# Designs tried in a protein design run: peptides against a protein of PDB entry 3VA4. Part 3

Target 1, 107 residues: chain A of PDB entry 3VA4
Amino acid sequence: EPIGQLRLFSGTHGPERDFPLYLGKNVVGRSPDCSVALPFPSISKQHAVIEISAWNKAPILQDCGSLNGTQIVKPPRVLPPGVSHRLRDQELILFADFPCQYHRLDV

## One batch from the design tools (peptide; aimed at target 1 I43 S44 K45 L67)

Design b2_p29_6_s3 (made by RFdiffusion4, then SolubleMPNN; its pose is not in this set)
Fold by OpenDDE base, seed 4:
Structure b2_p29_6_s3 (fold): chain B 107 residues (1-107), chain A 29 residues (1-29)
Amino acid sequence: as target 1 above (107 residues)
Amino acid sequence: DAAAALAAAAAAAAEAAVAAHDAELEAAR
């Protein structure tokens, strides 16, 4: 059962897409093997990871040394590679220039 | 710094995209 969702907003790339997030490591990247597959040239093959643990209900976002970075929108912050960021519900994230939102599912 | 300026510009663009998307969803109801 999914514990969270990552929403990719609609844009020039196409319609909105919702990605289920599960316990463990949810890799965000251009590779089709990623849990959150973003098949865009500006996305790194392994761009970021959203880790959800059974003991910590808030996901941990880390950039994986992506080319175009991972950013928090409010307050605006570029995430240094490998630095843990605890996601808040409804938090807005940029993977490169792609706006996304984390949503916690009530499960 | 350049990273903070880029983050601020990207943040403003993301907020505008989210607001536009929310308005589209409200208009579709």
Scores: peptide ipSAE 0.055, ipTM 0.586, DockQ to the pose 0.026
OpenDDE base, seeds 1, 2, 3, 5: peptide ipSAE 0.025, 0.052, 0.051, 0.051; ipTM 0.536, 0.597, 0.590, 0.590

## One batch from the design tools (peptide; made by RFdiffusion4, then SolubleMPNN; aimed at target 1 K45; its pose is not in this set)

Design b2_p30_5_s1
Fold by OpenDDE base, seed 5:
Structure b2_p30_5_s1 (fold): chain B 107 residues (1-107), chain A 30 residues (1-30)
Amino acid sequence: as target 1 above (107 residues)
Amino acid sequence: SAAAEAAARAAAEAERRAEELERERRAALA
Protein backbone atom coordinates (compact mmCIF):
# COMPACT_ATOMS: atom_id res chain seq x y z
CA GLU B 1 0.00 0.00 0.00
CA PRO B 2 1.38 3.41 -0.95
CA ILE B 3 2.26 5.80 1.84
CA GLY B 4 2.71 8.92 -0.21
CA GLN B 5 2.27 10.33 -3.65
CA LEU B 6 4.36 12.42 -5.97
CA ARG B 7 2.37 14.44 -8.47
CA LEU B 8 3.97 15.67 -11.67
CA PHE B 9 1.92 18.65 -12.79
CA SER B 10 0.75 18.80 -16.38
CA GLY B 11 2.68 20.88 -18.87
CA THR B 12 4.13 20.95 -22.35
CA HIS B 13 5.53 17.49 -21.63
CA GLY B 14 2.06 16.04 -21.26
CA PRO B 15 -0.69 15.36 -18.75
CA GLU B 16 -0.48 15.23 -14.99
CA ARG B 17 0.85 11.99 -13.53
CA ASP B 18 0.67 10.60 -10.01
CA PHE B 19 3.32 8.24 -8.68
CA PRO B 20 2.79 6.12 -5.58
CA LEU B 21 5.54 6.16 -2.96
CA TYR B 22 6.28 3.13 -0.81
CA LEU B 23 8.43 2.16 2.14
CA GLY B 24 12.09 2.17 1.23
CA LYS B 25 13.87 4.01 -1.54
CA ASN B 26 11.79 5.52 -4.33
CA VAL B 27 14.20 6.50 -7.07
CA VAL B 28 13.31 9.47 -9.26
CA GLY B 29 14.89 9.41 -12.68
CA ARG B 30 14.76 9.04 -16.43
CA SER B 31 15.46 5.31 -16.36
CA PRO B 32 12.27 3.32 -16.96
CA ASP B 33 12.92 1.07 -13.96
CA CYS B 34 12.81 3.98 -11.51
CA SER B 35 9.93 4.06 -9.03
CA VAL B 36 9.21 7.55 -10.29
CA ALA B 37 10.08 7.37 -13.95
CA LEU B 38 10.31 10.79 -15.59
CA PRO B 39 11.29 10.01 -19.19
CA PHE B 40 12.63 13.44 -20.07
CA PRO B 41 16.08 14.34 -21.39
CA SER B 42 16.76 16.93 -18.68
CA ILE B 43 16.19 14.36 -15.93
CA SER B 44 19.18 12.26 -14.92
CA LYS B 45 18.92 8.47 -15.19
CA GLN B 46 19.02 8.40 -11.41
CA HIS B 47 18.16 11.95 -10.44
CA ALA B 48 17.01 11.82 -6.83
CA VAL B 49 15.67 9.49 -4.17
CA ILE B 50 12.75 9.74 -1.79
CA GLU B 51 13.29 7.42 1.15
CA ILE B 52 10.44 6.49 3.46
CA SER B 53 11.57 4.65 6.59
CA ALA B 54 8.14 4.38 8.21
CA TRP B 55 4.56 5.31 7.41
CA ASN B 56 4.45 7.86 10.22
CA LYS B 57 7.76 9.55 9.40
CA ALA B 58 8.44 12.33 6.95
CA PRO B 59 10.15 11.13 3.77
CA ILE B 60 13.72 12.15 3.05
CA LEU B 61 14.60 13.62 -0.33
CA GLN B 62 18.16 13.57 -1.66
CA ASP B 63 19.54 14.70 -4.97
CA CYS B 64 21.81 12.03 -6.46
CA GLY B 65 24.22 14.38 -8.18
CA SER B 66 21.83 15.18 -10.99
CA LEU B 67 22.90 17.32 -13.91
CA ASN B 68 20.06 19.83 -13.68
CA GLY B 69 19.41 19.73 -9.95
CA THR B 70 16.64 19.31 -7.45
CA GLN B 71 15.03 22.34 -5.85
CA ILE B 72 12.54 23.15 -3.13
CA VAL B 73 10.10 25.90 -4.06
CA LYS B 74 9.11 27.31 -0.66
CA PRO B 75 11.40 28.54 0.62
CA PRO B 76 13.54 28.50 -2.54
CA ARG B 77 16.50 26.17 -2.16
CA VAL B 78 18.73 24.11 -4.40
CA LEU B 79 19.51 20.80 -2.72
CA PRO B 80 23.21 19.94 -2.55
CA PRO B 81 23.89 16.38 -3.72
CA GLY B 82 23.46 13.78 -1.01
CA VAL B 83 22.12 16.21 1.59
CA SER B 84 18.97 15.00 3.30
CA HIS B 85 15.86 17.14 3.06
CA ARG B 86 12.85 16.16 5.14
CA LEU B 87 9.75 16.52 2.99
CA ARG B 88 6.76 18.37 4.37
CA ASP B 89 3.27 17.44 3.34
CA GLN B 90 2.39 19.25 0.12
CA GLU B 91 6.03 20.12 -0.51
CA LEU B 92 6.65 21.61 -3.94
CA ILE B 93 9.71 20.20 -5.68
CA LEU B 94 11.46 20.86 -8.97
CA PHE B 95 13.34 18.04 -10.65
CA ALA B 96 15.23 20.05 -13.22
CA ASP B 97 12.42 22.33 -14.45
CA PHE B 98 9.60 19.85 -13.83
CA PRO B 99 7.26 20.98 -11.05
CA CYS B 100 6.03 18.31 -8.66
CA GLN B 101 4.21 18.04 -5.36
CA TYR B 102 4.56 15.48 -2.60
CA HIS B 103 1.66 14.67 -0.33
CA ARG B 104 0.95 12.06 2.29
CA LEU B 105 -1.80 9.55 1.69
CA ASP B 106 -4.32 8.67 4.35
CA VAL B 107 -3.50 5.11 5.31
CA SER A 1 20.88 31.46 -17.10
CA ALA A 2 18.30 29.75 -19.28
CA ALA A 3 18.12 26.85 -16.84
CA ALA A 4 17.62 29.18 -13.87
CA GLU A 5 14.91 31.08 -15.70
CA ALA A 6 13.14 27.85 -16.64
CA ALA A 7 13.27 26.74 -13.02
CA ALA A 8 11.88 30.07 -11.83
CA ARG A 9 8.95 29.76 -14.22
CA ALA A 10 8.40 26.18 -13.11
CA ALA A 11 8.42 27.24 -9.46
CA ALA A 12 5.79 29.90 -10.09
CA GLU A 13 3.67 27.37 -11.96
CA ALA A 14 3.98 24.88 -9.12
CA GLU A 15 2.69 27.45 -6.65
CA ARG A 16 -0.29 28.28 -8.83
CA ARG A 17 -1.19 24.62 -9.29
CA ALA A 18 -0.80 23.94 -5.59
CA GLU A 19 -3.09 26.83 -4.69
CA GLU A 20 -5.74 25.54 -7.06
CA LEU A 21 -5.50 22.06 -5.58
CA GLU A 22 -5.78 23.41 -2.04
CA ARG A 23 -8.86 25.40 -3.00
CA GLU A 24 -10.47 22.28 -4.44
CA ARG A 25 -9.68 20.26 -1.34
CA ARG A 26 -11.10 22.92 0.97
CA ALA A 27 -14.26 23.04 -1.09
CA ALA A 28 -14.61 19.27 -0.85
CA LEU A 29 -14.35 19.41 2.94
CA ALA A 30 -16.88 22.26 3.35
Scores: peptide ipSAE 0.556, ipTM 0.872, DockQ to the pose 0.022
OpenDDE base, seeds 1, 2, 3, 4: peptide ipSAE 0.552, 0.551, 0.548, 0.538; ipTM 0.870, 0.870, 0.868, 0.865

Design b2_p30_8_s2
Fold by OpenDDE base, seed 5:
Structure b2_p30_8_s2 (fold): chain B 107 residues (1-107), chain A 30 residues (1-30)
Amino acid sequence: as target 1 above (107 residues)
Amino acid sequence: SAAAAAARAAAEAELRARELAERLAELLEE
């Protein structure tokens, strides 16, 4: 069962999509092998990682040295590669210029 | 060069992303 969810908001690319997040490393990237596969040219093959160590602990987001970056929306912050960011429930994230939202699921 | 093209593409994407982030932040603070 998923512990979290990453929502990709609708846009010019198409409708919104929800991606389940599980214990361990959830890789965000353009590669179809990623847990969160975002098949867009501006997304790096391995763009970022959301690591969940336990169901009752906040996930950690790290940019993996992506070409077009990872940003937190509020407060605005560009994530330096490899720097840990603890995700808050309902956190808004930009992978490149694609808006996403993290949601903690009740399990 | 490929490097120059990639740099330009990255710069353009970064600009778009920052502008979007700023706009979203404004909306969240209203």
Scores: peptide ipSAE 0.034, ipTM 0.510, DockQ to the pose 0.037
OpenDDE base, seeds 1, 2, 3, 4: peptide ipSAE 0.020, 0.020, 0.019, 0.019; ipTM 0.471, 0.477, 0.471, 0.470

